# Peptides against a protein of PDB entry 2KNC: the designs that were tried, part 11

Target 1, 74 residues: chain A of PDB entry 2KNC
Amino acid sequence: KGPDILVVLLSVMGAILLIGLAALLIWKLLITIHDRKEFAKFEEERARAKWDTANNPLYKEATSTFTNITYRGT

## One batch from the design tools (peptide; aimed at target 1 V12 G20)

Design b2_p14_6_s2 (made by RFdiffusion4, then SolubleMPNN; from b2_p14_6, 11 letters changed)
Fold by OpenDDE base, seed 2:
Structure b2_p14_6_s2 (fold): chain B 74 residues (1-74), chain A 14 residues (1-14)
Amino acid sequence: as target 1 above (74 residues)
Amino acid sequence: VEELLKKALELLEK
């Protein structure tokens, strides 16, 4: 019975390690998928806000272009 | 895991 007990103990330890590693991999995968989906939504909302701003008749560009009529482009 | 631990205990008691 000595070899069978050692095999069972090693199999239980191996199973705990494999379950722990599998749980960590699943957890990391779920977080990574979540973060990628959240980032994709954020970039979509940011893109929509940029398109809405570009079509907003009240949007004034922060840059005023002054044409220097004295600049003869040397 | 629990069922493997139960089986391990049952094997230790025999």
Scores: peptide ipSAE 0.031, ipTM 0.629, DockQ to the pose 0.309
OpenDDE base, seeds 1, 3, 4, 5: peptide ipSAE 0.028, 0.014, 0.027, 0.030; ipTM 0.613, 0.396, 0.593, 0.612

Design b2_p14_6_s3 (made by RFdiffusion4, then SolubleMPNN; from b2_p14_6, 12 letters changed)
Fold by OpenDDE base, seed 2:
Structure b2_p14_6_s3 (fold): chain B 74 residues (1-74), chain A 14 residues (1-14)
Amino acid sequence: as target 1 above (74 residues)
Amino acid sequence: VEELLRLIQELLRL
């Protein structure tokens, strides 16, 4: 049977669409993984900076707690 | 790409 030109054309079009969709999905997946890794690194650096700030002897809390010696909490 | 070319060649042979 001669090549069904319609089947060949539809198969080529379908293959191009599937390759294009697969490439977009892979690209989106790579970006999403990259962004999540970058965000995780940023949160780790921010966590380290909070620990360094808590251990910095130069950090004075802006809040002076005055203990009221007369406050007998009921 | 090569698998697509093989599929096209197989479809052209039918």
Scores: peptide ipSAE 0.038, ipTM 0.631, DockQ to the pose 0.378
OpenDDE base, seeds 1, 3, 4, 5: peptide ipSAE 0.033, 0.034, 0.037, 0.034; ipTM 0.608, 0.604, 0.623, 0.602

Design b2_p14_6_s4 (made by RFdiffusion4, then SolubleMPNN; from b2_p14_6, 11 letters changed)
Fold by OpenDDE base, seed 2:
Parts: structure tokens; C-alpha cells; sequence
Structure b2_p14_6_s4 (fold): chain B 74 residues (1-74), chain A 14 residues (1-14)
């Protein structure tokens, strides 16, 4: 059977579409992995900054606990 | 691109 030019054209078009879709999926996956790594670094830096703040002798908690010495819990 | 060309050549030989 002579080459069905329509089958060749449809197969090439289908292959181009599949390659394009695969490239978009790979690109989206790479971005998503990058963003998760960047977010994990940001949360690590934020955690370190919180530890440094907790160990800073100049950090006064905004909450002054006033112990009322006259509060006998009834 | 080259694999698509080879596939097109294989399909042209069928």
C-alpha cells in the first residue's frame, strides 16, 4: 500500500503535540520543584531568624506577665 | 526533530 500521506501528516502532528505537551509538563515540574526548594530555604531562614530572636537578650516578649500576688484562685 | 524525521521515513516505507 503506498504511504498514506494523511497518516504520515497526522502522526507528525500528533508527535509534535505530544513533544510540546511533554516539554510543558517537564517545564512545569522543574518550576514546581524549584519553587518548593526556594520555599523550603525561606522557611529554614525564617526558622533560623526565630531561633536568633529567641536567643537575643534584647528581645522582650510583647507580653508582660503581671503575676497578681493577691490572686488566690477561688 | 531527527527522531520525528526517522519516524516519518519509516512510515513512508510502510
Amino acid sequence: as target 1 above (74 residues)
Amino acid sequence: VEELLKLAEELLRL
Scores: peptide ipSAE 0.038, ipTM 0.668, DockQ to the pose 0.354
OpenDDE base, seeds 1, 3, 4, 5: peptide ipSAE 0.036, 0.033, 0.026, 0.028; ipTM 0.658, 0.644, 0.594, 0.616

Design b2_p14_7 (made by RFdiffusion4)
Pose (drawn by RFdiffusion4):
Structure b2_p14_7 (pose): chain A 74 residues (1-74), chain P 14 residues (1-14)
Amino acid sequence: as target 1 above (74 residues)
Amino acid sequence: VLVVVAVVVVLVFL
């Protein structure tokens, strides 16, 4: 009663808040990193799907084009 | 857990 135990306690409370803040950061990545994968695989598909479609009209045809040396005509 | 720890600390100091 004489003392105050407030000042000493104020410091101890800081450790709880700080111990959580430190763990907060670690866990923050754990929940965020779970997305980085898809978030990456997401933009990854959008990148290759272009380069893999903005210049590949052969498939629509069938499965070949040139290298068809044979009896000519027209 | 942090709340329980805080309550225990407060009770120990009281």

Design b2_p14_7_s1 (made by RFdiffusion4, then SolubleMPNN; from b2_p14_7, 11 letters changed)
Fold by OpenDDE base, seed 2:
Structure b2_p14_7_s1 (fold): chain B 74 residues (1-74), chain A 14 residues (1-14)
Amino acid sequence: as target 1 above (74 residues)
Amino acid sequence: VLDKLLEELLKKLL
């Protein structure tokens, strides 16, 4: 059977569409992996900053616990 | 590369 020019054209169009879709999926996957790695680094840096704040002798907790020495719990 | 892929596709279609 001679090459059906229509089947060749449709196969080339289908291949271009599949390659384009695969490239978009790979690109989206790479961005999503990048964003998750960046977010994990940001949460690690935020956790470190919280540890440094907790160990900072200049950090006064906003909550002053006033122990009322006259409070005998009834 | 594209020409060889096209030739292989043509050989499978024929």
Scores: peptide ipSAE 0.033, ipTM 0.626, DockQ to the pose 0.262
OpenDDE base, seeds 1, 3, 4, 5: peptide ipSAE 0.030, 0.026, 0.025, 0.031; ipTM 0.582, 0.572, 0.538, 0.594

Design b2_p14_7_s2 (made by RFdiffusion4, then SolubleMPNN; from b2_p14_7, 12 letters changed)
Fold by OpenDDE base, seed 3:
Structure b2_p14_7_s2 (fold): chain B 74 residues (1-74), chain A 14 residues (1-14)
Amino acid sequence: as target 1 above (74 residues)
Amino acid sequence: LLLKLLLELLKKLL
């Protein structure tokens, strides 16, 4: 029984479509993994770059806490 | 994997 020419054609077409779809999925996955790794580093650097607002030499607190040693809270 | 499976299916069909 010769190969059913229709089954051969449909199998080749289906294979080309599956390879194309797989290539697009791999491409998208690689980009997504790359971008997530770069974004995770950026968020880690941003989390470290929490300016210690307490030690910013340019930040003068608008509120000075004066501990009144004579304040006996009733 | 898919390319190997396709080549095996093609060999079985031919």
Scores: peptide ipSAE 0.039, ipTM 0.643, DockQ to the pose 0.191
OpenDDE base, seeds 1, 2, 4, 5: peptide ipSAE 0.039, 0.039, 0.033, 0.034; ipTM 0.647, 0.646, 0.614, 0.622

Design b2_p14_7_s3 (made by RFdiffusion4, then SolubleMPNN; from b2_p14_7, 12 letters changed)
Fold by OpenDDE base, seed 2:
Structure b2_p14_7_s3 (fold): chain B 74 residues (1-74), chain A 14 residues (1-14)
Amino acid sequence: as target 1 above (74 residues)
Amino acid sequence: LLEELLKELLETLL
Protein backbone atom coordinates (compact mmCIF):
# COMPACT_ATOMS: atom_id res chain seq x y z
CA LYS B 1 0.00 0.00 0.00
CA GLY B 2 1.49 3.38 -0.95
CA PRO B 3 1.93 5.81 1.96
CA ASP B 4 -1.49 7.20 2.89
CA ILE B 5 -0.55 10.89 3.15
CA LEU B 6 -3.64 11.48 5.33
CA VAL B 7 -2.61 8.72 7.80
CA VAL B 8 0.95 10.14 7.91
CA LEU B 9 -0.33 13.69 8.54
CA LEU B 10 -2.80 12.54 11.26
CA SER B 11 -0.10 10.38 12.94
CA VAL B 12 2.39 13.29 12.97
CA MET B 13 -0.29 15.67 14.34
CA GLY B 14 -1.23 13.09 17.01
CA ALA B 15 2.45 12.56 17.95
CA ILE B 16 3.04 16.36 18.28
CA LEU B 17 -0.08 16.70 20.49
CA LEU B 18 0.99 13.73 22.69
CA ILE B 19 4.57 15.10 23.03
CA GLY B 20 3.18 18.56 23.89
CA LEU B 21 0.80 17.07 26.49
CA ALA B 22 3.58 14.89 27.97
CA ALA B 23 5.91 17.94 28.20
CA LEU B 24 3.17 19.96 29.99
CA LEU B 25 2.51 17.07 32.43
CA ILE B 26 6.25 16.67 33.17
CA TRP B 27 6.58 20.47 33.63
CA LYS B 28 3.56 20.58 35.98
CA LEU B 29 4.92 17.58 37.92
CA LEU B 30 8.37 19.20 38.32
CA ILE B 31 6.81 22.50 39.54
CA THR B 32 4.50 20.64 41.96
CA ILE B 33 7.45 18.66 43.41
CA HIS B 34 9.53 21.87 43.64
CA ASP B 35 6.73 23.80 45.40
CA ARG B 36 6.14 20.93 47.87
CA LYS B 37 9.88 20.81 48.70
CA GLU B 38 10.00 24.59 49.15
CA PHE B 39 6.87 24.50 51.35
CA ALA B 40 8.36 21.67 53.45
CA LYS B 41 11.55 23.77 53.98
CA PHE B 42 9.43 26.81 54.91
CA GLU B 43 7.45 24.76 57.48
CA GLU B 44 10.74 23.36 58.91
CA GLU B 45 12.18 26.91 59.24
CA ARG B 46 8.89 28.08 60.83
CA ALA B 47 9.01 25.14 63.27
CA ARG B 48 12.65 26.05 64.18
CA ALA B 49 11.69 29.72 64.67
CA LYS B 50 8.85 28.60 67.01
CA TRP B 51 11.29 26.48 69.06
CA ASP B 52 13.79 29.38 69.24
CA THR B 53 10.94 31.71 70.34
CA ALA B 54 9.81 29.25 73.05
CA ASN B 55 13.40 28.99 74.38
CA ASN B 56 14.09 32.76 74.25
CA PRO B 57 13.77 34.15 77.84
CA LEU B 58 13.31 37.65 76.34
CA TYR B 59 10.22 36.60 74.32
CA LYS B 60 7.14 38.42 75.59
CA GLU B 61 3.84 37.19 74.19
CA ALA B 62 2.05 40.02 72.37
CA THR B 63 -1.08 39.06 74.35
CA SER B 64 -1.27 40.70 77.78
CA THR B 65 -3.86 38.89 79.88
CA PHE B 66 -5.74 41.48 81.93
CA THR B 67 -7.40 39.63 84.82
CA ASN B 68 -10.49 41.62 85.77
CA ILE B 69 -10.64 40.98 89.56
CA THR B 70 -14.26 42.28 89.57
CA TYR B 71 -15.49 39.63 87.09
CA ARG B 72 -17.60 37.25 89.12
CA GLY B 73 -18.69 34.82 86.41
CA THR B 74 -22.47 34.86 86.52
CA LEU A 1 13.48 2.68 21.48
CA LEU A 2 12.33 5.95 19.80
CA GLU A 3 14.27 5.17 16.58
CA GLU A 4 12.85 1.63 16.52
CA LEU A 5 9.29 2.94 17.02
CA LEU A 6 9.89 5.46 14.19
CA LYS A 7 11.17 2.66 11.90
CA GLU A 8 8.22 0.40 12.77
CA LEU A 9 5.80 3.32 12.23
CA LEU A 10 7.50 4.13 8.90
CA GLU A 11 7.36 0.45 7.80
CA THR A 12 3.65 0.30 8.81
CA LEU A 13 2.85 3.54 6.91
CA LEU A 14 4.83 2.79 3.81
Scores: peptide ipSAE 0.033, ipTM 0.627, DockQ to the pose 0.321
OpenDDE base, seeds 1, 3, 4, 5: peptide ipSAE 0.030, 0.028, 0.026, 0.025; ipTM 0.608, 0.596, 0.587, 0.580

Design b2_p14_7_s4 (made by RFdiffusion4, then SolubleMPNN; from b2_p14_7, 11 letters changed)
Fold by OpenDDE base, seed 2:
Structure b2_p14_7_s4 (fold): chain B 74 residues (1-74), chain A 14 residues (1-14)
Amino acid sequence: as target 1 above (74 residues)
Amino acid sequence: LLLELLQEVLNRLL
């Protein structure tokens, strides 16, 4: 049977759609991996900044503990 | 690769 022109057209359209969808999925996957790596780096830098703040001799905790010397616990 | 695959599919459908 000669080439079914409709089967050829539908196969080409289907191939273009599948390639386009695959390209979008690969692109989304690459962005998602990039964003997760950037977020992990940001959380590491934030953790380091917290350690540097905790070791800063100029850092005063906002909480002042007043010890009442007259408080004998019941 | 992609063009060769498309040509192979086309040659199998013709």
Scores: peptide ipSAE 0.042, ipTM 0.674, DockQ to the pose 0.361
OpenDDE base, seeds 1, 3, 4, 5: peptide ipSAE 0.041, 0.036, 0.032, 0.032; ipTM 0.667, 0.635, 0.612, 0.604

Design b2_p14_8 (made by RFdiffusion4)
Pose (drawn by RFdiffusion4):
Structure b2_p14_8 (pose): chain A 74 residues (1-74), chain P 14 residues (1-14)
Amino acid sequence: as target 1 above (74 residues)
Amino acid sequence: STLSVVVSALSSFL
């Protein structure tokens, strides 16, 4: 009663808040990193799908074009 | 009592 145990306690409370803040950051990545994969695989597909479709009209045709040396005509 | 408050606060926090 005489003392105050408030000041000493104020410091101890800081450790709880700080111990959580430190763990908060670690676990923040654990929930966020779980997305970085799909977030990456997401933009990854959008990147290849373009380079892989903005210049590939051969497939629409069938499965080949040139290298068809044979009896010519027209 | 002050110790119980600190232990309860920590347990709640966890």

Design b2_p14_8_s1 (made by RFdiffusion4, then SolubleMPNN; from b2_p14_8, 11 letters changed)
Fold by OpenDDE base, seed 2:
Structure b2_p14_8_s1 (fold): chain B 74 residues (1-74), chain A 14 residues (1-14)
Amino acid sequence: as target 1 above (74 residues)
Amino acid sequence: LLLELLKALLELLL
């Protein structure tokens, strides 16, 4: 019994669809991993810049709190 | 690669 031409056609179509879907999933996965790594690096650099700003001896907070030594809270 | 896979699939079905 020769291969049913319909089985051959459906198997080729199914294989093309599966390969196409696999390629799209791999592509999406690679982009998502790349984007997450780049974002994590950006947040690390931003965190480091915040630490450097907090340790800068020239950084003066915009708010100066003066403790009034004569204020006895009643 | 893709052409070889398609060829191997055709050889398996035929």
Scores: peptide ipSAE 0.040, ipTM 0.664, DockQ to the pose 0.113
OpenDDE base, seeds 1, 3, 4, 5: peptide ipSAE 0.030, 0.037, 0.031, 0.032; ipTM 0.592, 0.639, 0.608, 0.621

Design b2_p14_8_s2 (made by RFdiffusion4, then SolubleMPNN; from b2_p14_8, 11 letters changed)
Fold by OpenDDE base, seed 4:
Structure b2_p14_8_s2 (fold): chain B 74 residues (1-74), chain A 14 residues (1-14)
Amino acid sequence: as target 1 above (74 residues)
Amino acid sequence: DLLALIQALLELLL
């Protein structure tokens, strides 16, 4: 039985498409895992920065409540 | 190598 040239061409084309699709899926998966790890690290650093801000005795709140002592409510 | 994979696939089908 000679090779069905059509079966060979369709199998090669199918293999190239499957390899291309697999490469794109692997690439997307690697990026998604990387981005989730980086985001988790960023949220951990942000959580630590909030704790460090709460415990930093040099942290002056940007909101100074100025009580105007000259306001005698008449 | 993509050529080696195509060649191996051709050899399997032939």
Scores: peptide ipSAE 0.059, ipTM 0.713, DockQ to the pose 0.067
OpenDDE base, seeds 1, 2, 3, 5: peptide ipSAE 0.045, 0.036, 0.050, 0.045; ipTM 0.691, 0.640, 0.688, 0.682

Design b2_p14_8_s3 (made by RFdiffusion4, then SolubleMPNN; from b2_p14_8, 11 letters changed)
Fold by OpenDDE base, seed 2:
Structure b2_p14_8_s3 (fold): chain B 74 residues (1-74), chain A 14 residues (1-14)
Amino acid sequence: as target 1 above (74 residues)
Amino acid sequence: ELLELLLDLLLELL
């Protein structure tokens, strides 16, 4: 049975489509992993900056609590 | 590698 030229053409076309799809899936997976790692690093750096700000002796809360000495809670 | 494997598979099919 000589090579069925149709089977060869369909196998090549199928292989190109599968390689293209696999490359797109790998590319999307790599980007998604990269973006999640970068976001996790950004949230860690932001958390560290918040802890540093909370321990900064120069940090004044924007809210000053004035105790009204005349407020007898009725 | 992947291209060679595809080429070998094509040669085996021929």
Scores: peptide ipSAE 0.042, ipTM 0.683, DockQ to the pose 0.105
OpenDDE base, seeds 1, 3, 4, 5: peptide ipSAE 0.042, 0.032, 0.036, 0.035; ipTM 0.677, 0.673, 0.656, 0.660

Design b2_p14_8_s4 (made by RFdiffusion4, then SolubleMPNN; from b2_p14_8, 12 letters changed)
Fold by OpenDDE base, seed 2:
Structure b2_p14_8_s4 (fold): chain B 74 residues (1-74), chain A 14 residues (1-14)
Amino acid sequence: as target 1 above (74 residues)
Amino acid sequence: TLDELIKKLLEELL
């Protein structure tokens, strides 16, 4: 069969589209992995800060519980 | 070369 120029053009166009799509998927995957690693580090640092707060005898909770002795729960 | 790769792909596809 002689070279079908149309098949060649369509195959090249399809290959470019597939490469472009693959590159976008790889890029999105890399960003998603990066963001999840950064979020995991942030949650670890937050967990450490909470643990340090619980062990700090100078930590005063910003929330003062005022017990209203006159509140009869109706 | 890129030209040889294209030629081989064309020979296999056509």
Scores: peptide ipSAE 0.030, ipTM 0.625, DockQ to the pose 0.103
OpenDDE base, seeds 1, 3, 4, 5: peptide ipSAE 0.029, 0.029, 0.022, 0.023; ipTM 0.604, 0.611, 0.528, 0.540

## One batch from the design tools (peptide; aimed at target 1 V12 I19 G20 L24)

Design b2_p15_1 (made by RFdiffusion4)
Pose (drawn by RFdiffusion4):
Structure b2_p15_1 (pose): chain A 74 residues (1-74), chain P 15 residues (1-15)
Amino acid sequence: as target 1 above (74 residues)
Amino acid sequence: VVSAIVVAGIVIGIV
């Protein structure tokens, strides 16, 4: 009663808030990193799909083009 | 008491 146990307690409360803030950061990555994979695999497909489609009109044809040396004509 | 403060802080951090 005499004292105040407020000031000392104020410091102890800070440790709870701080201990959570420290763990908050760690866990924040745990829930964010779970996305980094798909977020990466996402932009990864969009990157290769272009380089893998902005210049590959051979497949549409069939499965080859040149290297077809044979009886010519026209 | 120390253990309870640590557990409470970790629980708040996860939430």

Design b2_p15_1_s1 (made by RFdiffusion4, then SolubleMPNN; from b2_p15_1, 13 letters changed)
Fold by OpenDDE base, seed 5:
Structure b2_p15_1_s1 (fold): chain B 74 residues (1-74), chain A 15 residues (1-15)
Amino acid sequence: as target 1 above (74 residues)
Amino acid sequence: LLLLLLLLGLLLGLL
């Protein structure tokens, strides 16, 4: 029996759609892995900056706590 | 690759 032209057309259309979907999934996966690696580096640098600030003996806290000696809380 | 081989096998099986 010669190839069913409808089955060939539907199989080619289905294959193009599946290849297109697979390419989009691979692309999305590569971007997601890239973005997670960049975000992990950013959070590591932010964590290091916090540790460096905490260990800097020259860091003067911007918060001056003034104990108001005259405030007798009732 | 597997999908292409499956499609090729399907096309050859229909011929």
Scores: peptide ipSAE 0.059, ipTM 0.730, DockQ to the pose 0.075
OpenDDE base, seeds 1, 2, 3, 4: peptide ipSAE 0.058, 0.056, 0.053, 0.055; ipTM 0.729, 0.726, 0.717, 0.722

Design b2_p15_1_s2 (made by RFdiffusion4, then SolubleMPNN; from b2_p15_1, 12 letters changed)
Fold by OpenDDE base, seed 5:
Structure b2_p15_1_s2 (fold): chain B 74 residues (1-74), chain A 15 residues (1-15)
Amino acid sequence: as target 1 above (74 residues)
Amino acid sequence: LLELILLLGLLLGLL
């Protein structure tokens, strides 16, 4: 039977769709891995900055607690 | 991947 031109066309279309889908899945996987690594690094750096602040002798807490000695809560 | 597509195309052309 001569090559069924319809089967060849459908197989080429199917192959192109599968390659396109595979490329999109690889691209999405790479982005997702990148974003998760960057987010994990950001949370680690944020955690370290909190510990370094506790060890910095020059850290002045931005919260000035003014004890108003005149505040008699009624 | 290209070689697999060529093999599949050859197999379909032989059918």
Scores: peptide ipSAE 0.062, ipTM 0.722, DockQ to the pose 0.058
OpenDDE base, seeds 1, 2, 3, 4: peptide ipSAE 0.056, 0.059, 0.045, 0.044; ipTM 0.710, 0.720, 0.676, 0.676

Design b2_p15_1_s3 (made by RFdiffusion4, then SolubleMPNN; from b2_p15_1, 13 letters changed)
Fold by OpenDDE base, seed 2:
Structure b2_p15_1_s3 (fold): chain B 74 residues (1-74), chain A 15 residues (1-15)
Amino acid sequence: as target 1 above (74 residues)
Amino acid sequence: LLELLLLLGLLLGLL
């Protein structure tokens, strides 16, 4: 049976679409993994900067705790 | 990629 030219064309088109879709999925996956790693690094750097600030003897907490001497805990 | 090319070649050879 000679190759049905229509079946060959549809199979090649389907293969190109599947390769294109697979390439886009791989690309999206790589970007998503990269962005998650970069965000995790950024949050680690922010956490580290907060620890350095907490250990700085010049850092005055914005929260002043006033002990209310009249508060008898009921 | 190579497996996909082999599958495509096999599909084309089956036609």
Scores: peptide ipSAE 0.059, ipTM 0.720, DockQ to the pose 0.085
OpenDDE base, seeds 1, 3, 4, 5: peptide ipSAE 0.051, 0.049, 0.037, 0.053; ipTM 0.696, 0.694, 0.638, 0.712

Design b2_p15_1_s4 (made by RFdiffusion4, then SolubleMPNN; from b2_p15_1, 11 letters changed)
Fold by OpenDDE base, seed 2:
Structure b2_p15_1_s4 (fold): chain B 74 residues (1-74), chain A 15 residues (1-15)
Amino acid sequence: as target 1 above (74 residues)
Amino acid sequence: PLLALLLAGLLLGLL
């Protein structure tokens, strides 16, 4: 019996759809891993810059809190 | 492995 042309067409269409879906999932996974690694690197660089600023003796905080010991809230 | 299964399934559908 020759190959059922309908079975061949449906199998080829199904194979193309599954390969296309797999390629999209792999691509999305690679991008998601890349973006997470880049974001983690950015947060590490930002953390290092904060530490370097904290160790700079010329750094003055823009905000200073003074406790007024004479203020009794009445 | 998935591509090999798809090719094997296609070849089996041609028999």
Scores: peptide ipSAE 0.066, ipTM 0.735, DockQ to the pose 0.085
OpenDDE base, seeds 1, 3, 4, 5: peptide ipSAE 0.060, 0.058, 0.062, 0.062; ipTM 0.729, 0.723, 0.730, 0.730

Design b2_p15_2 (made by RFdiffusion4; failed a check: too like the target's own chain)
Pose (drawn by RFdiffusion4):
Structure b2_p15_2 (pose): chain A 74 residues (1-74), chain P 15 residues (1-15)
Amino acid sequence: as target 1 above (74 residues)
Amino acid sequence: AFLAAIVLAGLALAL
């Protein structure tokens, strides 16, 4: 009663808030990193799908074009 | 035991 145990307690409370803040950051990555994969695999497909479709009209045709040396005509 | 309670309270807050 005499003392105040407020000031000493104020410091102890800080450790709880701080221990959580430290763990907060660690666990923040654990929830966020779970996305970095898809978020990456997402942009990854949009990158290849372009370079893999902005210049590949051969497949629409069938499965080849040149290297068809044979009896000519027209 | 008191220190463990501070740590557990801090970890629970982080969640």

Design b2_p15_2_s1 (made by RFdiffusion4, then SolubleMPNN; from b2_p15_2, 8 letters changed)
Fold by OpenDDE base, seed 5:
Structure b2_p15_2_s1 (fold): chain B 74 residues (1-74), chain A 15 residues (1-15)
Amino acid sequence: as target 1 above (74 residues)
Amino acid sequence: LLLLLVTLLGLLLAL
């Protein structure tokens, strides 16, 4: 039986679509892994900057709470 | 995956 030209055409079209989809999935996966690693570094640097601000002995809070000892709330 | 697709295509052409 000669190869059914229709079966060959459909199999080639299906193979091209599957290869294209697989390539897009691999590409998306690589970008997503790269982006998550970069975002994790950014959040780590942001966390370190918060710790450095909390431990900075020169950091004077802009808000000074004065407890008025004379204010007896009636 | 590519080798599997090529072998499957080759098998389909051999029928």
Scores: peptide ipSAE 0.049, ipTM 0.689, DockQ to the pose 0.080
OpenDDE base, seeds 1, 2, 3, 4: peptide ipSAE 0.047, 0.047, 0.039, 0.041; ipTM 0.682, 0.686, 0.654, 0.669

Design b2_p15_2_s2 (made by RFdiffusion4, then SolubleMPNN; from b2_p15_2, 8 letters changed)
Fold by OpenDDE base, seed 2:
Structure b2_p15_2_s2 (fold): chain B 74 residues (1-74), chain A 15 residues (1-15)
Amino acid sequence: as target 1 above (74 residues)
Amino acid sequence: ILLLLLLLLGLLLAL
């Protein structure tokens, strides 16, 4: 039986749609993985910058604790 | 994708 032209057309259209959808899903997945890695790197760099600031000898904490040498805890 | 192309080719040959 010769190929039904309608079945061939519908199968080709369905294949193009599935390939297009698969390409979009792969593209979205790659971007989502990239963005998560970049965000994790940014948070790591920000954490390192905070640690470097905490070790800065010019950084004085806003709170000065004075030990009262005359306080004998009763 | 390759499997889908092979399935499509198989479908085209089965008509």
Scores: peptide ipSAE 0.055, ipTM 0.709, DockQ to the pose 0.084
OpenDDE base, seeds 1, 3, 4, 5: peptide ipSAE 0.052, 0.048, 0.040, 0.053; ipTM 0.703, 0.692, 0.669, 0.705

Design b2_p15_2_s3 (made by RFdiffusion4, then SolubleMPNN; from b2_p15_2, 5 letters changed)
Fold by OpenDDE base, seed 3:
Structure b2_p15_2_s3 (fold): chain B 74 residues (1-74), chain A 15 residues (1-15)
Amino acid sequence: as target 1 above (74 residues)
Amino acid sequence: DLLLAIILAGLLLAL
């Protein structure tokens, strides 16, 4: 049976839509993986910056915790 | 290339 012209037209339109959708899904996946890797690097750099600040001999903690041995929690 | 792949995919779905 020769290809039904309507079936050929609908199959080509369907293929274009599926390829377009697949390309958008791949693009979204690549961006999502990129953003997660960049965020992980940013959190690592932020963690390093906190360690460098804690090791700075000029940094004085604004808060000192003293255990009051006489405080019985009244 | 891409257009040929789309036409070929559409033709394979029409068989």
Scores: peptide ipSAE 0.077, ipTM 0.736, DockQ to the pose 0.113
OpenDDE base, seeds 1, 2, 4, 5: peptide ipSAE 0.069, 0.030, 0.059, 0.069; ipTM 0.727, 0.612, 0.700, 0.725

Design b2_p15_2_s4 (made by RFdiffusion4, then SolubleMPNN; from b2_p15_2, 8 letters changed)
Fold by OpenDDE base, seed 1:
Structure b2_p15_2_s4 (fold): chain B 74 residues (1-74), chain A 15 residues (1-15)
Amino acid sequence: as target 1 above (74 residues)
Amino acid sequence: ELLLLIILLGLLLGL
């Protein structure tokens, strides 16, 4: 029995669709990995900027705890 | 990003 021409055509169409779907998945994966690396780098740079601020001996925290010397807790 | 995927899918279906 020679190959059914319809089966061959449908198999070729199916293969093209699968290759295209695989290319879309690879592309999406590459973007997702890139974006996660860029975001992780941005968060690391932001964390480092916070560390440089925290280690600056001139940085007074905006939270000044005023002990009210006049507050006699009765 | 999503727009590029739609364009690429449209190009693949038109090929």
Scores: peptide ipSAE 0.041, ipTM 0.660, DockQ to the pose 0.045
OpenDDE base, seeds 2, 3, 4, 5: peptide ipSAE 0.041, 0.040, 0.038, 0.039; ipTM 0.657, 0.656, 0.654, 0.659

Design b2_p15_3 (made by RFdiffusion4)
Pose (drawn by RFdiffusion4):
Structure b2_p15_3 (pose): chain A 74 residues (1-74), chain P 15 residues (1-15)
Amino acid sequence: as target 1 above (74 residues)
Amino acid sequence: VLPVVVAAVAAVVVA
């Protein structure tokens, strides 16, 4: 009663808030990193799918083009 | 959840 226990307690409360803030950051990555994979695999497909489609009209044809040396004509 | 558990355990220790 005489003292005040408020000031000492004010410091102790800070540790609770701080111990959570420290763990908050760690867990923040745990929930965010779970996405980095798909977020990466996302932009990874959009990168290859272009370079793997902006210049590959051979497949539409069949499965080959040149290297077809044979009886010519026209 | 992890920060809440850590804060709850810290609060119990302080209490």

Design b2_p15_3_s1 (made by RFdiffusion4, then SolubleMPNN; from b2_p15_3, 13 letters changed)
Fold by OpenDDE base, seed 1:
Structure b2_p15_3_s1 (fold): chain B 74 residues (1-74), chain A 15 residues (1-15)
Amino acid sequence: as target 1 above (74 residues)
Amino acid sequence: LLPLLLGKLLLELLS
C-alpha cells in the first residue's frame, strides 16, 4: 500500500507545530531566566543604595512626625 | 540534527 498521504501531511504539520511550540517555550524560558537575573541584580543594587542612604547624615526622612504635645488626654 | 531527524521520520512514514 502506497504511503498514506493524509498521515504524511498530518505528521509534517504536527512536527512543524511541535517545533514551533518548543521554540516558543525555550524563548519564554530564556527571557524568564534573564528577567529574574536582571531583577535580582536590580534588587541587590537597590538594597546597596538603601544602605548608603541610611548612612548618609544628610538624609532627611520625608516623614516628619509632629508630636502634638497639647494632647494631654484627660 | 533537527532536519536529519525530520528526514528520518519522513522516510519511515514513506516506507
Scores: peptide ipSAE 0.077, ipTM 0.748, DockQ to the pose 0.137
OpenDDE base, seeds 2, 3, 4, 5: peptide ipSAE 0.073, 0.073, 0.070, 0.070; ipTM 0.741, 0.738, 0.735, 0.736

Design b2_p15_3_s2 (made by RFdiffusion4, then SolubleMPNN; from b2_p15_3, 12 letters changed; failed a check: too like the target's own chain)
Amino acid sequence: LLPLLIGLLALKLAL

Design b2_p15_3_s3 (made by RFdiffusion4, then SolubleMPNN; from b2_p15_3, 12 letters changed)
Fold by OpenDDE base, seed 2:
Structure b2_p15_3_s3 (fold): chain B 74 residues (1-74), chain A 15 residues (1-15)
Amino acid sequence: as target 1 above (74 residues)
Amino acid sequence: LLPLLLLLLALKAIL
């Protein structure tokens, strides 16, 4: 029996759709991995900047604690 | 690569 032209056409169409879907999934996966790595790097750099700020002798906390010397905790 | 190989195998099975 010669190849059924309808089976060939449907098989080729299905293969193109599967290749297209696989390419989109790979592309989305690569972007998602890239974005997560970039975000993790950004949070690491931000954490390092916070540690450097905490050790900066010129950094004054916005909160000034005044000890009331007249407060006898009775 | 895999979907292309499957396409070639499908074409070979139909022809």
Scores: peptide ipSAE 0.046, ipTM 0.683, DockQ to the pose 0.225
OpenDDE base, seeds 1, 3, 4, 5: peptide ipSAE 0.039, 0.043, 0.038, 0.043; ipTM 0.662, 0.665, 0.650, 0.673

